# Peptides against a protein of PDB entry 6RGO: the designs that were tried, part 153

Target 1, 392 residues: chain A of PDB entry 6RGO
Amino acid sequence: MALKLLGFNQDATCFSVISSNKGVTIYNCDPFGKCFELEKSTSNDEELDFLVEMLFSTSLIAVVDKTIGASKRKKLKIVNTKRKATICELTFPHEIMDVIMNRKIICVVLKSDQIFVYDISCMKLLRTIDVRGEKLKSTSKFRNSEAVGDIGVRVSLSTDNNSILCYSSYSKSDKENAPLNDIVVFDALKCIQINVLPAVHQSNIVCIACSPDGMLMATASEKGTIIRVFKTIDTENDEPILVNEFRRGSRPSRISEMKFNHDNTLLACVGESDTIHIFALPVTTTEADANEDDTLQQSSHSLSSSINGLQYISKGLANRFGKIIVSKIPTQSQQRHVAYIKIPENAKYRIGFPKDTTNTIHICGEDGNYLVYSIPRNEVGPCTLVKSNTFD

## One batch from the design tools (peptide; made by RFdiffusion4, then SolubleMPNN)

Design b2_p11_7_s4 (from b2_p11_7, 4 letters changed)
Fold by OpenDDE base, seed 4:
Structure b2_p11_7_s4 (fold): chain B 392 residues (1-392), chain A 11 residues (1-11)
Amino acid sequence: as target 1 above (392 residues)
Amino acid sequence: DEILEAMKEPM
């Protein structure tokens, strides 16, 4: 059977797949088993295409049937899985490209480069973000950018209640073909833009991951060779803070998904390569535990080292070449993976981090494998397979 | 509210 992976939920307790014969199936991870099925709406041998976004292990799912006709591709259904009932239906002006949610917010991404932000509790529209409209305000010419079919706005949402939305935006470059290489950080609850990270890659951003708490964001371009991790909210001198730069590989390979683990200590990536890469993040010691009152009176010897004043000579050469303020992303030492998983060549996999086990990763493949791996803590090496299941 | 109910019910 042809399987198409839809992915894991926010806490990797469930994953969803499209089966060519059954329709949408949701599997529970532990205990492993089928927990929901959405039957095909049509008896035709048409290739099934769906978007399904889960809300953790709740009976709330968002479904878009993309299989047949332009009308269905514009409809979002909110479904109660337990009741097997559509509880809300929304119709959009354009095809739905992506749907993401948490316990507060649902975001709907359209082919028009619009993001519709809703309060999930009442399906009230909070904001329409028009990424093209922002571009058009920056660029005087309406080009019919026939978006080369695969390049669109990418989004990621924090899984917590803070509801930090990260999305790709068009650079303010006067170039007619401005890439989707800016990131906007948006408070989806307050509907406020928090931050803008300009030109985080040279090419279009094709993958974004927000950390569960919304404090970190990972980005990858079409090249997929470098992953950058930024702080989302914090800035230094009004400049974006690059936390990490990871090298996935030397060969170009599209990254399809990235995820942080629950404690922001690991970042995993998967894509067209035979390898899932797992990177270690520096533990930001939150200053909270430094209150051990060890009053050791170490004598403050005041070594007054006189560091001499180097006169910065202001060479004022006004060369007129448009300073692309490529924010000097500091050339941090490109770190490699700390762990990896080998996957079958040409197998599409999805990744998830369970909440309760920060050193465990869940993966599922279009080959029908659901696999649980343990991530090594103290050594660089392969992950250890802990559990395996099959699905159809 | 059927949405708020679905958000509290297991799958």
Scores: peptide ipSAE 0.630, ipTM 0.970, DockQ to the pose 0.896
Fold by OpenDDE base, seed 1:
Structure b2_p11_7_s4 (fold): chain B 392 residues (1-392), chain A 11 residues (1-11)
Amino acid sequence: as target 1 above (392 residues)
Amino acid sequence: DEILEAMKEPM
């Protein structure tokens, strides 16, 4: 059967898949098993396409049926899984491209480059963000809508209640072909822009991950060779703070998903390559934890020497055009993965970090494998398989 | 509120 992966929930307790014969299925990770099924609305052998966003392991899900016709692709259904009932339905002017949520906010991304921000508790519209309208205020020319290939607005939301929304925006270049290479950081609760990170990549941003607490953001471009990690809120002299620059590889490959673990110590990425990469983030020791564990010093020394290299380059060359060029970290100071998982080259995988075990990663594949790996702490190397299950 | 109920119930 053809499986299509939708992804893990916020804490990797569940994952969702599309089965060609059944419709949407949600699996619980531990104990492993099917916990919900949404039947397909049609008897036809049409390729099923859905968006499903879960709210942790709760009975609340958001569903968009993308299978049939332009009308269904514009409808968001809020479903109670336990009751098997639609409790709310919203219709949008354009096709829904993405839906993200936490315990406070739902964000709906449209093909029109609009983001609709809702209070989840009452489905009240808080804000419409028009990413094209912001571009039009900065650039005098309408881009005709026809050149909307696979490159749209990307979003990520913090899983906490602070509800930090990161989204890709168009650069302020007068060029008709301005890339989606800026990032806006937005407080979704207060409906205020907090920060703008200009030109974080040379090409369009295709993947964004916000940390669970909203303090960090990872970005990748269409090239997928470099991942950049920034602070979301904090600035230094009104300039964006680049925390890390990771090298996934030398060959271009699209990154489909990135995730932080729950303590912001690890960043994982997956995509079209045969390898899931896991990167270590420098632990910002708040002054309190300086007392106990002498053994972590050897790994921290290699990271601290990398951070000191970043501070000396933080003199952003304000080039004559007012573009903050994020200083390219020298290729020699680009960190590689600390751990990896090999996956089948033609199988799409999704990733999730469980809340209670910061050194484990959950993965699931369109090959029907759900796998739990242990991440090595002391060595650069492969992750160890701890548990495996299969699904259909 | 059916949304607030669904947010409190397990799947």
Scores: peptide ipSAE 0.620, ipTM 0.969, DockQ to the pose 0.900
Fold by OpenDDE base, seed 2:
Structure b2_p11_7_s4 (fold): chain B 392 residues (1-392), chain A 11 residues (1-11)
Amino acid sequence: as target 1 above (392 residues)
Amino acid sequence: DEILEAMKEPM
């Protein structure tokens, strides 16, 4: 059967898929099995397309029927999976491109580059963010960018209750074709912009991941060769803090998804390449735990790979040519993956990090494989397959 | 509130 992957939930306890014959299916990861099915509402042999956003392992899901020809691409359904009932329906002026949620907030991204932010508890609209509206003061031409259907606003939301929303925004450059290469960090609960990271890449941002706690953000451009990790809230001298710069590869390849693990020690990425890459983040040892005298020589062989090369972001002169404002980490200081998983070149995969096992990654493929891997801690190498299941 | 109920119920 043709499978289309929708993704894992926030804690990788479930994943969702579209089956051409069945509609939407949700699988539980452990114990592995089908936990929900949403039947196809139309008898037509049309290629099914859905957005499904889960709220952890709860009976709350958000569903958008994106099937071509369906008049439903502008409708968000909030569904109770246990009751198999729609409990709320919202209709938007434009096609829904993405839906993301946590226990507090649901964000709906439209084809118009608008983000609608709701309080999930009552579906009250808190904010409409118009990502174009900051530019529309200059040029009224809606370029019908019908042709580049793939470049739009990207969003990521923290899975915690702080509800830190990161989204891509258009650079303030007077150029008609300014890229989506700025990041806005937004407190979705207070509806306040808390940070702006200008020109984090040279081209459009196509992938964003927020950490579970909302304190870190990873970004990748259309080129997908470099991943940058920033602090979301913290700034140094009103400048963005670049924590890490990772090299995925030398060849351009799109990154479709990135995720942090639950303790912010790992970042995984997946996309069009034959390889899932896993990067280690430096554990910020907070100096506070130095005072307890207990002599247990836990030889924490911290992989103190000497991060000697955090050269200060010197005030790089605002050079006239729209240069990346973020100081590039020297290519020699660009970290590679610490672990990897090989996947079939033509199979789309999704990734998830379980909460309880920080060194475990869940992956699922459009090939019908659900796989659990152990991530090596002390060496650079392949992940070890721990569990495998198949789905249809 | 049916939303708050769904948020408390397992799938």
Scores: peptide ipSAE 0.618, ipTM 0.969, DockQ to the pose 0.899
Fold by OpenDDE base, seed 3:
Structure b2_p11_7_s4 (fold): chain B 392 residues (1-392), chain A 11 residues (1-11)
Amino acid sequence: as target 1 above (392 residues)
Amino acid sequence: DEILEAMKEPM
């Protein structure tokens, strides 16, 4: 059967899939099993396409039916899974491209490069963000949306109650074809822009991940060779906003998803390559807990030397020309993965980090595999398979 | 509110 992966929920306790025969199915990870099914409304052999966003393991989901006709693709349904009832419906002026939520807000991304931010509790509109802004007044050419491939506004939201929204934005360049290579950091609760990171890549940003606490953000471009990690907030301590630069590979390959683990110690990425890559993030030791565990120092020294190289380049340039967010980090200082998982070529996979086990990753494939891996702590190498289940 | 109920109920 053709499966299409929708993804894991925020804490990797559930994942959602589209089955060509059944419709939308949600699986629980532990104990493994089907917990919800949304049956097809139509008996037609049409290719099913849905957006489904879960709110953790709660009965609240957001659903967009993209299967048939331009009208359904503009309609968001909020569904109670336990009652099998639609609670509310919202209709948008344009096709819905993405939906993301936490316990406070829902963000709806439209094909018009607009982000609608709602209070989840009452479905009140808090903000409409127009990512194109005033530049649309001059370029009356609707880019014929047929030839502009899968390049649109990307979003990521913190899973906590701080509700930090990171989104890709068009560079301020006077070029008609400005890339989506800026990042805006937005407090979605207060409706305030916190930060703007200009030109974080040379090409369009195709993947963004926000950390669960909203303190970190990862970005990848269309090339998918380099992943950059940034602080979302400028700290007063003149610390560089760019905290890490990772090399996924030497060959271009699209990254489809990135995720932080719950304690911001790991960043995973998946995409069109045969490999899920897991990168270690430096633990920001806040000075306070320096007393007890001397044993973790040896692995931190190799990471700290790489960070010092980043700090030296940032301090020298920051003083003379305004905040150069992206220093040209030498290719030699780019960190590689600390762990990896081999996956079948051409199989789309999704990733999730469970809350309770910081060294565990959940993955699911369009091949019908749900897999749990243990991540090595003290060595660079393959992850170990701990659990395997199949779904249809 | 039905939304607040759904946010408290397990799937």
Scores: peptide ipSAE 0.615, ipTM 0.968, DockQ to the pose 0.902

Design b2_p11_8_s1 (from b2_p11_8, 4 letters changed)
Fold by OpenDDE base, seed 4:
Structure b2_p11_8_s1 (fold): chain B 392 residues (1-392), chain A 11 residues (1-11)
Amino acid sequence: as target 1 above (392 residues)
Amino acid sequence: SKIEEELKEDE
């Protein structure tokens, strides 16, 4: 059967899959097994398409049936999986492209480049962010929605209660064809824009990851060769702080997903390549806890290539030809992965980091494999397979 | 709210 992966939940305790014959299946990771099934609404041999976002290991899921007709693609259902009941149904003016949530917030991304931010507790609309409307305040004409392929607004939300929302925005360049290469950092609870990172890539941003605590953000463009990690809130001299610049590869390849681990020590990426890459982040030692017992921390420090290279990203100087100059870390300072997983080239994979084991990664494939890998801490090399399960 | 009640059953 053709499987389509929907992904892991926030803590990688569950993952969601579309099965062509069954509909949506949610699997528990440990113990491994089916925990929920959502039957297809139609008897037709139509290709099933769903958005499913699960709230951690709770009974709460957000579901969008995208299989049939423009009307269904505009409906968000909040479902209790234990009761098998729709708690809430929302209808949007445009097709839903993405849904992301934490314990406080649901964000709904529309094909109109609008982000609807809801308080999950009451489903009250807190904010509508109009990414195009922000662009239209600049002289740029509407791109007709037809000809822009698989490029839309990308979002990521912190998994904590701080609810830091990172989203891609259009560059304020007077060009009719401004790329989605700015990032906005938004406090989703307070509905305040915290930061704007201009022109973080030369091309459209296609992948964003927010750290669990919302303090870091990773970005990748359509090229997928370089991943940039920024501070979300902190600025230095009113300029964005580039913490890391990672090189995934020399060849262009789309990155479909990135994830931070729960302690912000690792960043994983997956996409169209045969390789999941895992990068080490510098441990931001908060100066405060320098007093307590030195004994246990020795094991994590060995991969401290001290990237003291906090680099300013100067505001993208539009040269006289309207080229955005992105400040870049020198190529010598570009880090490679510290660990990797080989995956089948023809299978889409999704990634998740479990909360309890910062050196473990969960992956699942459209090939029907659920795999748990141990990440090497002291050596650059392949991850070790710890557990494997199959699903259909 | 209904959702808040459902979230409390999972805590």
Scores: peptide ipSAE 0.062, ipTM 0.790, DockQ to the pose 0.886
Fold by OpenDDE base, seed 1:
Structure b2_p11_8_s1 (fold): chain B 392 residues (1-392), chain A 11 residues (1-11)
Amino acid sequence: as target 1 above (392 residues)
Amino acid sequence: SKIEEELKEDE
């Protein structure tokens, strides 16, 4: 039976799948089992396509039916899973490409490169962000909408109530085909742009992750060889702060998803490769908890010793075309993974970090496997399989 | 609102 993965919720307590015969199914992770099913609206053997975002462990889901006709692809339903009832329905002028939410905000991304920001409590529109309109203010030339293939605006939202929205934007370039390689940081509650990170990659950004607290973001381009981690809000001398540069691999491979764990100590990535990579982040010692004298001789093989200091993205090399080039961390100082999981070739997987266990990762595959792994703390190596379940 | 009632985690 063909399965399509939709992904985990924010705390990895549930995941969503499309089953060709059943429609959308939501699984609970622990205890493992089906918690909700959305029946197929049509008897036809049409390939099912949906967007489904679950709000934590609540009865609230956002659903977009992308299977049938241009009209349904423009319709967002908010559904109570316990009541099996549509609470709210919104229709957009363009196809919905993505939906992301937290307890305060829902963001809807359209094929028009517009982001609609709503207060989830009342479904009031707070802001329409026009990423193309922002580009057109910087460049007099209309982009033909048809020539941008599978490359659209990417978004990520903090899972906390601060509601930090990170989105990809078009670089300031006189070229009609300027890449989606800028990042905008936006306060979704206040509707204020906080920061702009120019040209964070050479090609279009295809994956963004925001940390749960909204203080960090990870970015990957179409090449998927390098992952960059930035501070979202903090700047130094009005320049973006690059915290980490990770090397996933030497060969190009698309990254489909990245996630931070709940304490910002780990970043995981998954995509078209046979390997989930887990990277360690520097522990930002907040100065506050310096008082507990616990002389745990952490053996000096702390993963911290190879953290090359914060590299400032200096304005240094304005190339002949006035493009700010992010100073690449030297290839020798690029960090590798600290842990990994091998997955079947050509199997699509999704990842989630549970809140209560910072060294555990949940994964699910279109092969029908739900797997729980323990992440090694003191060594670089494979994750250990702790639990496995199957789904259909 | 009706949506605010659904923003509670299922215990």
Scores: peptide ipSAE 0.054, ipTM 0.780, DockQ to the pose 0.676
Fold by OpenDDE base, seed 3:
Structure b2_p11_8_s1 (fold): chain B 392 residues (1-392), chain A 11 residues (1-11)
Amino acid sequence: as target 1 above (392 residues)
Amino acid sequence: SKIEEELKEDE
């Protein structure tokens, strides 16, 4: 059957798929099995298209039917999967492009480059972010909306209660074709902009991931050759906001998804390539838990690759020209993957990190494979297959 | 809220 992957939930306990014959199916990862099915609303042989976002392992899902008609593509349904009941229905002025949620917030991204931020508890609108309106305040020229294909506003939300929203924004360049290469960091609960990272890539940002705690953000451009990792908040210490640059590959390849693991030690990426890449992040020792006593000399040969080459271009010059030139980490200091998984070139895969096992990754493919891999920590190499299941 | 009630029944 033709399968279309929707992805994993926040803790990788479930994943969602579209089956051409059945509609939306949700699978539980452990024990492996079907936990929910949303039947196809139409008898027509039309290609099914849905957005489905789960709230962790709860019976709460957000559903958008994108299969038929401009009206359905503008409707968000909140559904209880156990009751098979619609709890809430919202209608938007434009097509829904993306939906993301945590236990506090739902964000709805429209084709208009608007982000609607809701309190999930009551479905109250907290904020409308108009990314185009922000651009129009910064740029004199309207971009005609019709000609920009697969390039829209990208979003990621922290899975914790801090509800840090990262979204792509248009650069302040007076060019008619300003790229979506800025990042805004937004506190979705307080409705406050925390930070703006200008020109984080040379081309449009096509993938964003926020860490579970909202402290880190990863970005990839259309080229998908370099992944950048940033701190979301300016630390009082003059530490660089850019903490890592990873090289996925030498050839351009679109990254479709990135995820951090639950302890911010790993970043995985998947896309159009035959390889899932897993990168190691430096452990940010928060100084707080340095209680003195346990002098266990675990010689953690921290591969402190001394990023000695970050010439501190002093904050003073960056402010005057609005170009925080993200100090390009020299190409020699670009880290490669520490682990990888080979996947079929023609099969789309999605990734998830389970909460309880920070060295485990869940993957699922449009080939009908659900796979659990162990990630090597002490060596650079392939991940080890631990469990496999099939689904139709 | 209806959503909060549904969330508590699944915890």
Scores: peptide ipSAE 0.056, ipTM 0.786, DockQ to the pose 0.811
Fold by OpenDDE base, seed 2:
Structure b2_p11_8_s1 (fold): chain B 392 residues (1-392), chain A 11 residues (1-11)
Amino acid sequence: as target 1 above (392 residues)
Amino acid sequence: SKIEEELKEDE
């Protein structure tokens, strides 16, 4: 049977899949089992396509039927899984490309490069963000929408109540074919733009991850060779703060998903490669709680090993050409993964970090495997398989 | 709202 992965919820307690025969199935991770099933509305042998976003472990899901020929690609349904009832329906002017949510906000991304921001509590529209709107004053040419299937606005939302929305935007360059290589950081609750990170990559951004607390953001371009991690809100001298630059690989490979763990110590990435990569983030010891006396000499062998190489290449070259060249961390200071998981080359996988175990990762594949891995702490190496289940 | 009632975690 052809399985299509929809992904994990925010805390990796559940994941969603499309089965060609059944429709949408939601699995619980622990105890492992089916918790919800949404039957296909059409008897046709059409390839099923859905967006399904689950709100944590709650009875609330957002559903979009994207199946070809379905008149429903513009319709968001909010469904109570316990009641098996649609509680809200919204219709949009354009096809829905993505849906993301937390406990406060739903964001709906349209094929028109619009982001609709809703208060989830009442489904009140808070903001419509037109990502093209700054440029559309000059070039009325809608790129012929057929070939642009893969290049659209990317979004990520913090899982906390701060509701930090990160989205890709078009660079201000006068070029007709400006890349989606800027990032906007937006407070989705206050409807205020907080920050703009210009030209974070040379090509279009295809993957974004916001940290659970909204303080960090990871970005990857179409090349998928380098992942950059930035602070979202904080700036130094009105310039974006680059925290890390990670090297996934030397060969181009698309990254489909990235996630931070719940304590911002790990970043995982998955895509078209045979390898899930896990990167370590420096623990920012907030100096604040240094006051309590407890002399537990836990020899934190801080792997303070030689992150000395973040020599800020000096201010001097930035001034002449108004390209904020994000100072390329020298290729020698590009960190590699600390851990990895090998996956089948032809199987799409999705990733999730459970809340309760910061060194555990959940993965699921279109091959019907749900796998739990332990991440090594003290060495660079493979993750250890802890639990496996199968689904169909 | 009807949605706020559904936002309660299933304890």
Scores: peptide ipSAE 0.044, ipTM 0.778, DockQ to the pose 0.717

